# Peptides against a protein of PDB entry 4KTY, part 229

Target 1, 266 residues: chain A of PDB entry 4KTY
Amino acid sequence: YVLNDIGVIFYGEVNDIKTRSWSYGQFEDGILDTCLYVMDRAQMDLSGRGNPIKVSRVGSAMVNAKDDEGVLVGSWDNIYAYGVPPSAWTGSVDILLEYRSSENPVRYGQCWVFAGVFNTFLRCLGIPARIVTNYFSAHDNDANLQMDIFLEEDGNVNSKLTKDSVWNYHCWNEAWMTRPDLPVGFGGWQAVDSTPQENSDGMYRCGPASVQAIKHGHVCFQFDAPFVFAEVNSDLIYITAKKDGTHVVENVDATHIGKLIVTKQI

## One batch from the design tools (peptide; made by RFdiffusion4, then SolubleMPNN)

Design b2_p30_2_s1 (from b2_p30_2, 25 letters changed)
Fold by OpenDDE base, seed 2:
Structure b2_p30_2_s1 (fold): chain B 266 residues (1-266), chain A 30 residues (1-30)
Amino acid sequence: as target 1 above (266 residues)
Amino acid sequence: SEEEKKKKEEEEKKKKEEAEKKKSKFYLYE
């Protein structure tokens, strides 16, 4: 988890699982210094830098460029004219070194790039970390723990009313730590995500959320457990929006989201 | 030219609208 400098990231579709190699390069020259620089840019207190809870939460904010001019600018519009296409990256080293040299956010990332860079950051700082891929990953944007899919009377999706979205896959990280801030038994793997999806207490960050808490439905535990729970276990609610302004629930699918969660075993 | 800039802005706008239309379905990214 800490010593492997090359990884595999799962992507694609649940029925056509693909893998890509990713070089973490956590031992390459300048990478540790860049990770320290990221924490300096975050204005992180020295006393907090030894706490994996604080470090992983700061890292989840700072690996994305939102709020704080962090490492990576996300792009999902297929417009990469002012940077590197997300698919062109093969590892974290070039991204982190570019960030350190330019002192500006690097363009561009998507979920696996965010997860790759964040995995380097965590490992560089001695936090055991892995990348996780969730197939049919929900993005709940109203924190209601469900995916509200609005349909027209013809059964087509109403894209204006439907705010929630499902990723065919999403990549995030799990970091190993104790959780003295949680009840006994909720340490171990913690979900952390640097892909800018939702605002968490004023910043685009996510986690650490206890994987054990999520697995047992303890969504009240800090941090961002409701959001991560929704990513893996939200119900799809199909709602027909009628022309008269009435809403009718037509179907509920409790089996679609989180169809497969994959990580490389070490 | 100003026309090339406008054409580029229209192409960017069209790509953004296509990306936003894809938000109504699960995002297919590889």
Scores: peptide ipSAE 0.020, ipTM 0.356, DockQ to the pose 0.139
Fold by OpenDDE base, seed 1:
Structure b2_p30_2_s1 (fold): chain B 266 residues (1-266), chain A 30 residues (1-30)
Amino acid sequence: as target 1 above (266 residues)
Amino acid sequence: SEEEKKKKEEEEKKKKEEAEKKKSKFYLYE
């Protein structure tokens, strides 16, 4: 998890799983220096740089450009005229070196690009890390731990009543660390995500969330455990919005979200 | 408040029960 400089990222659909190679390049010239520069840009205190909890949380913020002029600008509109299309990237090295040289956010990323760059960052700093792909990944926007799907009386989806969405797939990272800030048994793999999805205590960041806590529904454990729980385990709530303004729950699907979670074993 | 604490404890308990029912999803996660 630290020594491998080439990986595989899973993507596509749950019924048409695709793979891409990704070069992490954590040992390439200038990459470690760039990771240190990222922490310098974050104004991270030197005393915190030895703490994988702080480092992974800072990394989750700084790999995206939001709030802090971090590494990557996200784009999902299929308009990439002012940069590199997310699909054109094959590894982290060119992105990190461009960021270090230009001192400006690099365009553009999507989830696997964020996860690829973040995986390099973690590995450079000696944190064991892997990329995880979740198929049918929920994005809970209202922090209710469910995915609300509003239907018109005719059964058509009303996308205007909620900002909740389901990704066909989403990629994030797991980082290995002890969690002395949590009860015994909640160390090990921690979910961390640099794709800018939701604000966490004033910044677009996510984690570290204990994978063991998520698996056992301990959503009260820091950081961002409710959001990560929702990504993998939200219930789909089908709600009919009636003309009288009343809402009626028509159906609940507890099986759709997080249909498959895949990572490469090293 | 005590009410907020109780609500949070009930919500956590419910989420634990839901997570236990869904353990089969997390088997593929390891």
Scores: peptide ipSAE 0.032, ipTM 0.586, DockQ to the pose 0.016
Fold by OpenDDE base, seed 3:
Structure b2_p30_2_s1 (fold): chain B 266 residues (1-266), chain A 30 residues (1-30)
Amino acid sequence: as target 1 above (266 residues)
Amino acid sequence: SEEEKKKKEEEEKKKKEEAEKKKSKFYLYE
């Protein structure tokens, strides 16, 4: 993982899986220096920079521009007038070098761009990392580990009450590390996500969450395990909101979320 | 209470069972 400077990112639909090439460029001139600069901007103590738990958590915050003037500004409105459209990026190098030279957040990213840049950051710092794509990825907004879909009495979705959303696909990273802060057996791959989705203890960041913990329903393990569990494992709860203010569960779909989770083995 | 503890244990058990059922959706491509 660390030695590969070109990768593949999976995207599209679960029934029409697409791939794009991404140049990580972790060995290109100025890229390591830029990754160090990112940690300097985060005011990360030198003593913490050797800890992959701290580094990956800081990276998840700093690859997005929210809170801390980090690397990438996200945009999903299809209005990219003040930067580069997310689809135009082919690798991490230009983004990181622009950030280093301008000292301002780079516009614009979406999930695969965040994941691509974050993968470069992790690999530059010697942390084995890969990109993961989840098809039908849940975004739980209320941390209840389910997707609450509110329906009108006619069966249409009530968009005012429904806060939770489902991505057709979402990309994040897995980073390889030991977890001495967790019970034995919960090291290895850790989910980390730099796409700004939810606030985690005061910042838009996510992880490291133990993939083993998530796979076995250990959502009490730090960091952000409930959120990552929900992304891949939420049940859709269809709730009819009655005019009298009562809520009735009409249906539960345990099969929709996280139909396919893919990564390239290198 | 003991009932609250039992309820939490049942909820955690259910989460583990659902996690186990959904393990098959994790795929590695070479």
Scores: peptide ipSAE 0.038, ipTM 0.592, DockQ to the pose 0.017; fails the geometry check
Fold by OpenDDE base, seed 5:
Parts: structure tokens; sequence; C-alpha cells
Structure b2_p30_2_s1 (fold): chain B 266 residues (1-266), chain A 30 residues (1-30)
């Protein structure tokens, strides 16, 4: 995980799994300096830089440009006139070196670009890391651990009432570390995500969330375990909004979200 | 209250059971 400088990212649909190569380049000239610069921009104290919990949490904030002028600007509007389309990136090196040179956020990223750059950051700092792809990934924005889909009486989605959304796929990272802040057995792989999705205690960041805690429903464990649990475990709740303002649950789908979760083992 | 604690324990138990059902969807590719 630390020594591999080329990887594969899974994407596409659950029934049509696609792969793309990604060059991490954690040993390339200037990349370590850039990772140190990212931690300097985050105003990390020297004592915190040796703690993978703090480093991965700060990295999840700083790989996105929100809040802190971090590395990447996200865009999903299919309009990329002021930068590079997310699909044009093939690795982390050009992005990180552009950020270091310009001292401004690089345009543009989507989930696999965020995950690719964050994977480089983690590996460069000696944290074993991998990219994970979740197919049918929930984005719960009201912290209720379910996806509320509001329907009109005609069966069409009420986009005004429906706030939650589902990604066809989403990519994030798992980082290997001990968790002395958690009960015994919840170390190992930790979910961390640099794609700006939700605010976590004042910043767009996510994790580290114990993968073992998520797998065993321990959503009370720091950090962001409810959000990561929802990404892989939310039920879809189809609710008909009647014209009189009443709501009726029409259906519940417990099988749709987190249909497949994949990662490269090496 | 004791009733609120019991409700919370039942909700945590349900979440744990749902998580255990979905953990089998994790696959590692070589």
Amino acid sequence: as target 1 above (266 residues)
Amino acid sequence: SEEEKKKKEEEEKKKKEEAEKKKSKFYLYE
C-alpha cells in the first residue's frame, strides 16, 4: 500500500464495473514537500503531524478546497471552462505540483480525483492507504441514516422535498492505523473521505471512521461514523407527499444502498 | 429514562444487525 505508486480505481455501475489507472507518484520530486506544505497550510502543529488520526482527518479537509483553500475544487455541473475536466487527470503529481506552485486550489475534481490525490497524500506520509468504491452510495444530509425519497401523487420525485441523493458510485479512502481513542479491536482500516459532501464539526471533512465499527453498527464512534454508515447501509424510504400535506410511506428498500463495495488488495 | 435507554439499545441493535447483513458486500480485488 505505501510502496505502490500506480493504482487502479473502480467506477461505473454495479452491473458494468469499470477501472481506470491512477499514478499516485508519492516518490516523485516535490510531492513530499507539497504534502508538508498542505499540513503547513492547515496550521498543523509539529506534535500532531506524527499522529495518523490527526493527519488523515486534516488531509480529508485539505484535499478539498472548501473552508481552507485546499488542493482541489469539486465540480459536478459538467462545465469545466475555468480548469481541467475531472476525467482528464491521470494521476496526483500534476495536481499536487500545481497546487504547490500556484498556492491556489486546482480545478477540477470529482470523487476519484479526490480519492487519488488523498491516497498520494496518505502514502507519501507513510500511512498505508487504498481507494474504496461503493456502488449506490448514499448521501444522507439530515443525519437520519436513511434516504428519504419524496414522491408526488403521480409517482414522480418531488425534488423540492427530496434533499438526500444517491451516487451511482462513490470513491473514498481507507487508511491503516491504530485507534487508541476507540475500544480494542477498532483499529486497522479507517474510512476517510476528502470529497466535500457534508460538514463535520465546522469543516467539509470525513473520518477517520473505523471500518470494523461500521461493519458492526457502532455509529457512536468518532469520526463521522453515522455518515459513513449511511453511505453503505441507508434504507431507501419512498414517501408520497399528498396535496393535503400528509405523508404516506409507500415502500422501503433495504438492499439498494451499498450494493457492492470494492477495493484493490495491493 | 429507562424507556429511552431501552429504545436506544433497540435502535443500536437494529443498526448492528443491518451492518452485519451488509458487511458481506465488501470484496477485495487482486
Scores: peptide ipSAE 0.034, ipTM 0.577, DockQ to the pose 0.016

Design b2_p30_2_s2 (from b2_p30_2, 25 letters changed)
Fold by OpenDDE base, seed 2:
Parts: structure tokens; C-alpha cells; sequence
Structure b2_p30_2_s2 (fold): chain B 266 residues (1-266), chain A 30 residues (1-30)
């Protein structure tokens, strides 16, 4: 299997699609050793390291710094004074080597940086992986499979009531594996995400979620299928919050989320 | 009936557009 060490990541907006190069560097000196070190820091049992389901789930947790002093600290506040701005990274190698040498989380990442580093991690460990970009990516905070958008009586978004959010774009990974823990036909590409969005069974991690399961609405399958489904298929529910405390559904949009999902073919 | 249905559809489309414009202000950006 030929894996490119240099990739392209799609970003921007659906109406202004942009691309950036990313060096995965999965064959560079010290990178495999760093990936093994990441699994050591996760205290991953040796018997589990041959299981792509376990490895991808652990990698999803460990590529972010939350919970476990993993690889990358996320920042979205445009204040990067204590590290490297996410846009300054051009590949995974410097990040992984810095993590290995410092033994501390590297600052800073956003979705494409998380996805880039996670793609390197998966590839180093022999898991076929690619980056996926979803435009109009939903972030469901309460696992109800919909985006609840609360409006004021004037039609403006009530930011205090609206917990859910939409990214202009979001990047995650797909990893190729068999899923013997799922029914027949739900192997192949699995969505995994290392960007710290939601807590999954006590840790900021996501997946592996069967892409086939998501495509067919099978959200009951492990892991995190409801969250991944919501990212790509959530209905927007516009709810007017009245001054009397009543809620009125004003509109439903089933076509806004997940308008375009782009991946580079391996 | 057809005119009322078209007018209702237009009002729903306008409300949808206003809601989408308001949502765009709430988007997170990478």
C-alpha cells in the first residue's frame, strides 16, 4: 500500500474551498518511536496495540492534550502567545518530535493540525488513513442528533440558550479497518476525530464510527456514531424563545449541515 | 389556494434565509 507522506487538506468555506499542503512524515526518523511513545503515555496494553479499533480510539484521545497530557493543545481564541499559531504548522514531524522531546503537550492546534498529526499516527502504525473535511459541520453538545438554534423574538440567535454550534468546516480522519465488533458490512472506513469536541465515555475522543453505519443511519453502533452522524446530517431546528418562556419551532432545515464532504483519495 | 400556498412558501423561504443569515453569525471558524 503506497502512502503519500505529503497530503492536501481542504479548508475554508463551501463557496471558497481552499487547500493547504501537509507533510505527514510517517517515515521520518523518530516519528514511529514517537507514536509508540504516545501509546506508552496512554498506558496502552501491548496486546491492544495490534487492534486498529483500540489504536484509533486511543490515538483519538492522545492526539489532543485534554485528559491525558496528549500531543496537541487546541486554541481557537486567536491568542497564541505561549506557542506556535495553528496556521504556522506545515506538517506533523515538528509537532511529534517536540512532544517526544519535551514530554509536554505542544501548543497550538486546530482541526486540520489535529487531523494532520492523527493521520501521521495512524499511518505510522500501519492503519490506512485519510483526512476528511466537512463543510457546515455540526457540533451537537447534547447528543440529540439535531442542532437546536434558539432565536430571540427579533430573529437573532440567542447565544445563551444555543449550546450547539456549526463550524464553517471541520477536519477529521477516516481509518480503514475491519469491525468484527459490528454487524457484517460495517467495516472499511471509520471516522475518528482527535479534535477535542465532546466527551466520549470520560475522555475527549471520537470514534471509530463506521462510515457505512453513518450513511445508513445506524447511530446505535459504537463508537460515537450519534456525534459523527450529527456532524454530517443534523437538522437545524430554529426555535423562538418567547419572553413568557414558551418555545416555538419556526423552521427546520434538513439540508444545511454536511453540504460537502471532501477527502483526497488514497 | 395556489396563491396562498405560494405566498406561504415564499414567507417560509424568507424566514429560512433570515435564520441562515443569523446562524452564520454564530458559526465557529477555524
Amino acid sequence: as target 1 above (266 residues)
Amino acid sequence: KKEEEEEKKKEEEEKKKEAEENLSKFYKYE
Scores: peptide ipSAE 0.209, ipTM 0.652, DockQ to the pose 0.330
Fold by OpenDDE base, seed 3:
Structure b2_p30_2_s2 (fold): chain B 266 residues (1-266), chain A 30 residues (1-30)
Amino acid sequence: as target 1 above (266 residues)
Amino acid sequence: KKEEEEEKKKEEEEKKKEAEENLSKFYKYE
C-alpha cells in the first residue's frame, strides 16, 4: 500500500469488469517535492502535515482544481481541446510534474485519474492508500441517504424532478489511519474522494469517512459519512409524480446501489 | 389464494423490472 509504485484500477460495468494499469511513481524525482508544494498551495501549517486526518482531507480538496486551483480539472463532456483526454493518462507522474512546473491546474481528469493522483499523494506522504471502485455508485445531492427517482405516469424517468444520479462506476481512495477523534474501533481504512462531487463545509472534498462506521450505519461520524454511505448503500425510491401534484411511492430497491466494490491488494 | 398471491408477486416483479430498465436510461457514465 505504500511501497508499490504500479497499480491496477478497475472500471467498466459490473457484468464487464475492465482493468487499467496506473503508474503511481511516488519515488520518482520531483514527486515528493510536488506533494509538499500541493500542501504549500493549500496554506497548510507545518504542524498539521503530520496528521493523516488533516492531510487526507486537504488532499481530497487539492487534487481537484475547484475552490483552490488544485491539481486536476474534471471534464465529462467529451471536449478536451485545451488539455489531455482523461483516458490518455497512464500514471500520476506527468500530471504532478506538469502541475509543479506550470503552477496551474492540469486538464483533464475523471474519477480514476483523480483517484490515481490522490493515491500517489497519500503514498508520498507515508499514508497507506488504495483505490476502490464502486459499481452502481449513487450520487445523493440532497443528503437524504436515498435515491429519489421520479417517474412520469407512463413509467419513464422524469429528469427534471430527479436530481440524484447513479454512476455506472466510481473510483475513490481508502487511506489507513487512526481516528482519535472518533470512538474506539473506527480507525483503519477511511474513505477519501478527490473527484469533485458535492460541497463539504464550503469546499469540494470528501472524507476521511470511517469504513467501519459506514459498514455499521454510523453516518453521524465526521467527515462526510452520509455521502459515502449513500454512494454504497442508497435505496432506490421510485416515485410517480401525478398530474395533480401528488407523489406515490411505486417501488423500493435496496439491492441496486453498490452491487460490487472492488479493490486490489498490492 | 395461492394463485392470487403468485399473480401479485409476478406483477410486482414486472413493475420492478420496468423501473430498473427506466433507471438505466438515467445513469451517468465515466
Scores: peptide ipSAE 0.241, ipTM 0.659, DockQ to the pose 0.312
Fold by OpenDDE base, seed 5:
Structure b2_p30_2_s2 (fold): chain B 266 residues (1-266), chain A 30 residues (1-30)
Amino acid sequence: as target 1 above (266 residues)
Amino acid sequence: KKEEEEEKKKEEEEKKKEAEENLSKFYKYE
């Protein structure tokens, strides 16, 4: 994990799985300096820089530009006029070096770009890390651990009432660390995500969330375990909003979200 | 009773399929 400088990222759809190469370049000139600069921009105490929990949480905030003028600006509107389209990136090196040189956020990223850059950051700092792709990834906006889909009486989605959304796929990272702040057995792989999705205690960041805790339904464990749990295990709740203002649950699907989670083993 | 249960199950499966098709319109594509 730490020594592998070229990776494969899975994307596409569950029935049409695609792969792209990504150069992490964690050993390239200036990359370590840039990772240190990112931590300096975050005003991270020197004493915290040896703690993978703190480093991964700071990294999840700083790889996105929100709140702190971090590395990457996200864009999903298919308008990339003021930067590079997310699909044009082939690795982390150019992004990180541009950030270090310009001292301004780099445009633009989407989930695999965030995950690629964050993977470089983690590996460069000696944290074993991998990219994970979740197909049918839920984005729970109201922290209720379910996807509330409001339908009109005609069966069309009511976009005004429906706040939650589903990604066809989403990429995040898993980082390997001990969790002395958690009960025994919840170390190992921790989910961390730098794609700006939800606010976590005042910043767009996510994790580290114990993968073992999530698998066992321990959503009360720090950090952001409810959100990551929802990404992989939300039930779809189809609710018909009637004209009289009544809501009726029409269907529940417990099998749609998180149908396939893929990661490279190397 | 069995025919009514099978017909009801079919209607529920059709509603599920329509709901899934509607959900697919809201997929954020990366």
Scores: peptide ipSAE 0.227, ipTM 0.674, DockQ to the pose 0.336
Fold by OpenDDE base, seed 4:
Structure b2_p30_2_s2 (fold): chain B 266 residues (1-266), chain A 30 residues (1-30)
Amino acid sequence: as target 1 above (266 residues)
Amino acid sequence: KKEEEEEKKKEEEEKKKEAEENLSKFYKYE
């Protein structure tokens, strides 16, 4: 029995923090071969496979099935008839081995499943990685670093007026690496996300974004720093959409998004 | 003054709760 690194993934709500176990299984038979196969499917040059920046960015693309027939198909519609419900997964091994065997995307994942599989991928390739859970995680779709919340005149939210959204929680990964492409001090933990949220330069991928850069408001640094910044630090802008088509900013909350970020220290 | 402060605090807490309830309708849930 290889001691499978059993992780803990935080989920639920900020007032009711829940935990689930996740078996990473990065040392199980066939897992390394599957991670190599993932990079082969990505057509990743051999020279890039030793670069954690490139590997983590490719991994963020390939752990999701979009664009490239990657590992996991996301589903959030509660209709899992053609696969396994996201909640039924207990670890990365079965997913990765199914992907390797079938050579087809595995159904289905949500954020913690993506993060779990991606964590295995990173660790398997020698990149220190951990899962991060952000409660009240913003998804800024228009890259304005704000979360636009449209209200009807009665004060009810109209989610149809924006593509922005807030997750009750979202899980992504932090990967440890040097960032020679960034100024000194912006190495270390890098946010990377394989949940297919936004298109980043033609593919559903995210990161690596320097956690230190994000913490200091340096959103100009590659990759996807504005998006990751918005996930953890966007202002909620409450906008009343009037029947006459006018928009009125009623309130701004700078304290809600990213209220709690939880990670298990490695 | 104390009653006014308590009433104001209660009103602020109620408004905050209403805002949180409204925001919860905007959330995506995993």
Scores: peptide ipSAE 0.232, ipTM 0.655, DockQ to the pose 0.334

Design b2_p30_2_s3 (from b2_p30_2, 26 letters changed)
Fold by OpenDDE base, seed 1:
Order: sequence, then C-alpha cells, then structure tokens
Structure b2_p30_2_s3 (fold): chain B 266 residues (1-266), chain A 30 residues (1-30)
Amino acid sequence: as target 1 above (266 residues)
Amino acid sequence: DKEKKEKEEEEKKKKEKEKKENESKFYLYE
C-alpha cells in the first residue's frame, strides 16, 4: 500500500472492464519535495502534517486546481487543446514535477489521473492508499441521496430538470488511518476523492469518509459521507414531469448505481 | 512519401479517438 510504485487502475464500462498501468513514483527524485510544496501552497501548518485526517483532506483539495491553484485541471470536453489529454498520462511523476516547476495547475486530468496523483501524494507521505473504481458511479448534486431522472410525458429524458448525473466509471482513493474523531470501529479505510465534483465546506474536496460507516449506512459522520454513500448506493428515481407542473414517480431502480466496485489490494 | 505520411496521420487520429473513447463519461440512464 505504500511501497509499490507501479499500480493498476480499472476503468471502462461494467461490461467492458479495462485496466491501465500507472506509475506512482513516490520514491522518485523531487516527488517528496513536490508533496511538501503542495502542503506549503495549501498553507498547512507543520503540526497538521503528521495527521493523516488533515493531510488526506488537504490533499483531496489540492490535487485539483479549483479554489487553490492545485495540481490538476479537470476537463471532460474531449478537446484538450491547451494541454495534455487525460489519457496520455501514464504516471504521477511528470504531472507533479511539472506542477513544481511551473507553479501552475497542470492540464488536463480526469478521475483516474486525479486518483493516480492523489495516490502518489498519500503514499509519499507514508499514508497507505489504494485506488477504487466504481462502475455506474452517481454524482448527487442536491444531496438527497438519490439520482433524479426526469422524463417528459412522452418518456424522453429531460436533462435540464436535474444536475444529477451518473459516471460510467469513477475513480477515487481509500486511505488507511485511525479516526479518533469518530466512534470506535470507524477507523481503517477512508474514502477520499480529489476529482472536483462537489463543494465541501467551501472548496472542492471529499473525505476522509469512513468506509465502514458508509457500508453500515452511517452518513452522519464527517467528512462527506452522504456524498460518498450516494456514489455507491443511490437509487435511480424516474420522475415524469407533467405539463401541469406536477411530478410523478414512475419507477425506482435500486440496483444500477454502484454495480461493481473494484480495488487493487497491493 | 506523401501517402505514408497521410496513413501515419490517420493512424494517429485513430489512436487519439480510441483514447478519448476510454475516458470517463457522464450519462443519464434511460
């Protein structure tokens, strides 16, 4: 979880699972210095740098460029004209060294790139970490723990009535730590995500959320447990928008979201 | 050779398209 500098990331579709190699390079020259520089840019105090809860939360914010000129700019427009396409990256080292050298956000990343760089950051700082891929991963935009899918009276999807969406796949990280801030039993693996999805207390970050808490439906525990719970457990709610402005629930699918969660336990 | 260069450019475009097709995508389930 800390010593391996090469990993495998799962991606693609649930019916066409693909794998890619990723070089974490946490022991490469300049990488530790860059991780320290990231924490310096975050203005993280020295006392907090020994706390994996604080470090993982800061890392989730700083690996993305939003709010704080962090490491990676996300893009999903399929153009990528002003940088490197997300699929061209093969590891974290070039990204982190470019960030350190230029002192500007690196273009571009998507979920597996964010997860790869974040995994390097965590491992470099001695936090056991792994990448998780969730197929049919929900993005709950309104914090209602469900995916609202609005239909016209003719049965066609109205994509303008909701901001909720589903990823074909999404990658995030799990970091191993104790959680003295939570009840006994909610330590161990914590979900953390650096892909900018939702605002959490003023910035685009996610976690650490207790995996054990999420598995048992305890979404009241810090941090961002409702969002992570929704990513893996949301029901699809099909709602017909009537011409009179009324909404009618037509169907509920409780099996689609979080259909497959894959990790490489090395 | 112009023809060789055109084939290499077409192959490059094909590989770039294949890479983009493997990127994460938002969708609404119908």
Scores: peptide ipSAE 0.103, ipTM 0.667, DockQ to the pose 0.064
Fold by OpenDDE base, seed 2:
Structure b2_p30_2_s3 (fold): chain B 266 residues (1-266), chain A 30 residues (1-30)
Amino acid sequence: as target 1 above (266 residues)
Amino acid sequence: DKEKKEKEEEEKKKKEKEKKENESKFYLYE
């Protein structure tokens, strides 16, 4: 989890699983220095840099460019005219070195690029980390732990009312650490995500959320457990919005989200 | 020269298609 500098990232569809190689390069020249520079840009106190909870949370914010001129600019519009298309990246090294040299956010990333760079960051700092891929990954926009799909009276989706969304797949990271801030038994793997999805207490960041807490439905545990829970276990709620302004629940699907979660074992 | 240019353009289109297929897709369930 720390020593491997080449990994495999799962992507694609649940019925057509694909893999891509990713070079983490955590031991390459200038990469550790760049990770330290990222923490310097975050204005992280030296005393906090030894705490994996703080480091992983800061990393989840700083690997994306939002809020703090972090490492990667996300783009999903299929227009990459002002940078490198997300699919062109093969590893973290070029991205991190470009960030260090230019001192500006690197264009562009999507979830696997964010996860790849974040995995390098965590491993460089001695935090055991792996990439996780979730198929049918929910994006809960209003923190209600469900996916609200609004329908017109004709059964078509009302895109104006529907704010929640589902990724065909999403990649994030799990980091290994103790959680003295949580009850006993909720240490170990923690979900952390640097893809800018939702604001968490003023910044686009996510985690660390205890994987054990999520598995047992303990969504009240810091950080961002409700969001991570929704990604893997939210119900789809189909709601008909009537012309009179009334809402009627037409259907509930409790099996669609989080159909498969995959990670490399080594 | 023309045949070489056509092959290069086809390879470029194939690479662009593969790149698009590898990107994350956002679904609004309709």
Scores: peptide ipSAE 0.023, ipTM 0.418, DockQ to the pose 0.064
Fold by OpenDDE base, seed 3:
Structure b2_p30_2_s3 (fold): chain B 266 residues (1-266), chain A 30 residues (1-30)
Amino acid sequence: as target 1 above (266 residues)
Amino acid sequence: DKEKKEKEEEEKKKKEKEKKENESKFYLYE
């Protein structure tokens, strides 16, 4: 296994695929120390630090600032007055070193920044990792494995009832590990995501979810398999909310979500 | 200089558009 310190991240639209360079810098001075510091801030015991399942789970929580004063603050409102715009970052090193020096969350990140920093964290700790980009990535917030889009009688979206959302693209990570906590055959690549999207057992984290389990529809396996499955395979359910309070399914689109999933081969 | 100001506003709008196109965003439903 060859560990690269520079990578390519895919982004943009499914019909206009773009690439950006990202410097992981897992071998740069102070980066390993910072990754250890992140685990110290998480109060992770020494015995757990040798377990890639626990490390990747903790990493998914700690790379975002929510709940635990982790590494990165997310922002998607185009207001970046108190930090660095997400698009200005070119690698993980400056972010991690700033976090270590200031001991405060770094502003700001979006999905590829979270994925880039998390990729550095995993690789620095000897866990094989890669970034995955999903175009038309679903965000299911009620764990029902579908995107419920509520419409008014005039066909406009009811924003009060519609809680689910779809990203034009989303980036997360896959980490390579054995899964002795799962049935045989569900080791290998595990989906993990540090972008704060949903609460998982009390904090904003996601994974590790077995990629093989998800491919075979086994969403009952820990961790967060239903959420990851929904990101790549949700149906869009268009529901008209009638004035009398009744709901009518108008249409189902099974082809919209997860049109293209791209990752660099390691 | 009115022309200079117009050019600066156009460049600002271009940069804002490019920034928005490079960032992740929610899909807009019709």
Scores: peptide ipSAE 0.151, ipTM 0.679, DockQ to the pose 0.073
Fold by OpenDDE base, seed 5:
Structure b2_p30_2_s3 (fold): chain B 266 residues (1-266), chain A 30 residues (1-30)
Amino acid sequence: as target 1 above (266 residues)
Amino acid sequence: DKEKKEKEEEEKKKKEKEKKENESKFYLYE
């Protein structure tokens, strides 16, 4: 989880799982310098740089360009006129070196690109890390742990009322660390995500969230455990918005989200 | 009575399928 410089990222659909190779290149020339530069741009004090909790949280913010002119600009509209299409990247090295050279955010990334670059960052700094893919990954934008799907009386989705969304798949990272800030037993793998999804206390970042805490329903533990919990365990709530302004729950699906979570074994 | 119940269950399954299809079309991003 630290020494491997080539990985496999899972993507596609739950019924048609696909894999792609990704070169992390954490030992390539200039990559460590770039990771240090990223921490410098984040204005991390020297005392914090030895703490994997702080490093992973800062990394989750800095791998995306939002808020802080970080590494990658996300794009999901299939319009990549001002950069490289996300699918064209094959590894982290070119992205990180471009960022270091230009000192400007690199265009463009999507979840697997963010996860790939973030994995390099973590491994380069000696933090054991892996990429995780969640199929049917929820994006809860109001922190209610539900996917609220509003329907018109005719059964069509009301896009104005519906704010939550679901990714066919989403990639994030798990980083291995102790959590002295949490109760005993909640160290180990921590979910961290650099794909800009939601604001977490002033910045687009996510984690570290204890995987063990999430598995046991401890969403009160820092950081961003409710959001990560929702990604893997939200209920779909189908709500009909009536013309009279009343809302009626038509159906609840507790099995749709988080159908499969996969990661490479090594 | 049995036929009516079967029809109601089929309509329920149809509505559930339509909801899932609507969700998939609207909310799934690639």
Scores: peptide ipSAE 0.020, ipTM 0.409, DockQ to the pose 0.280

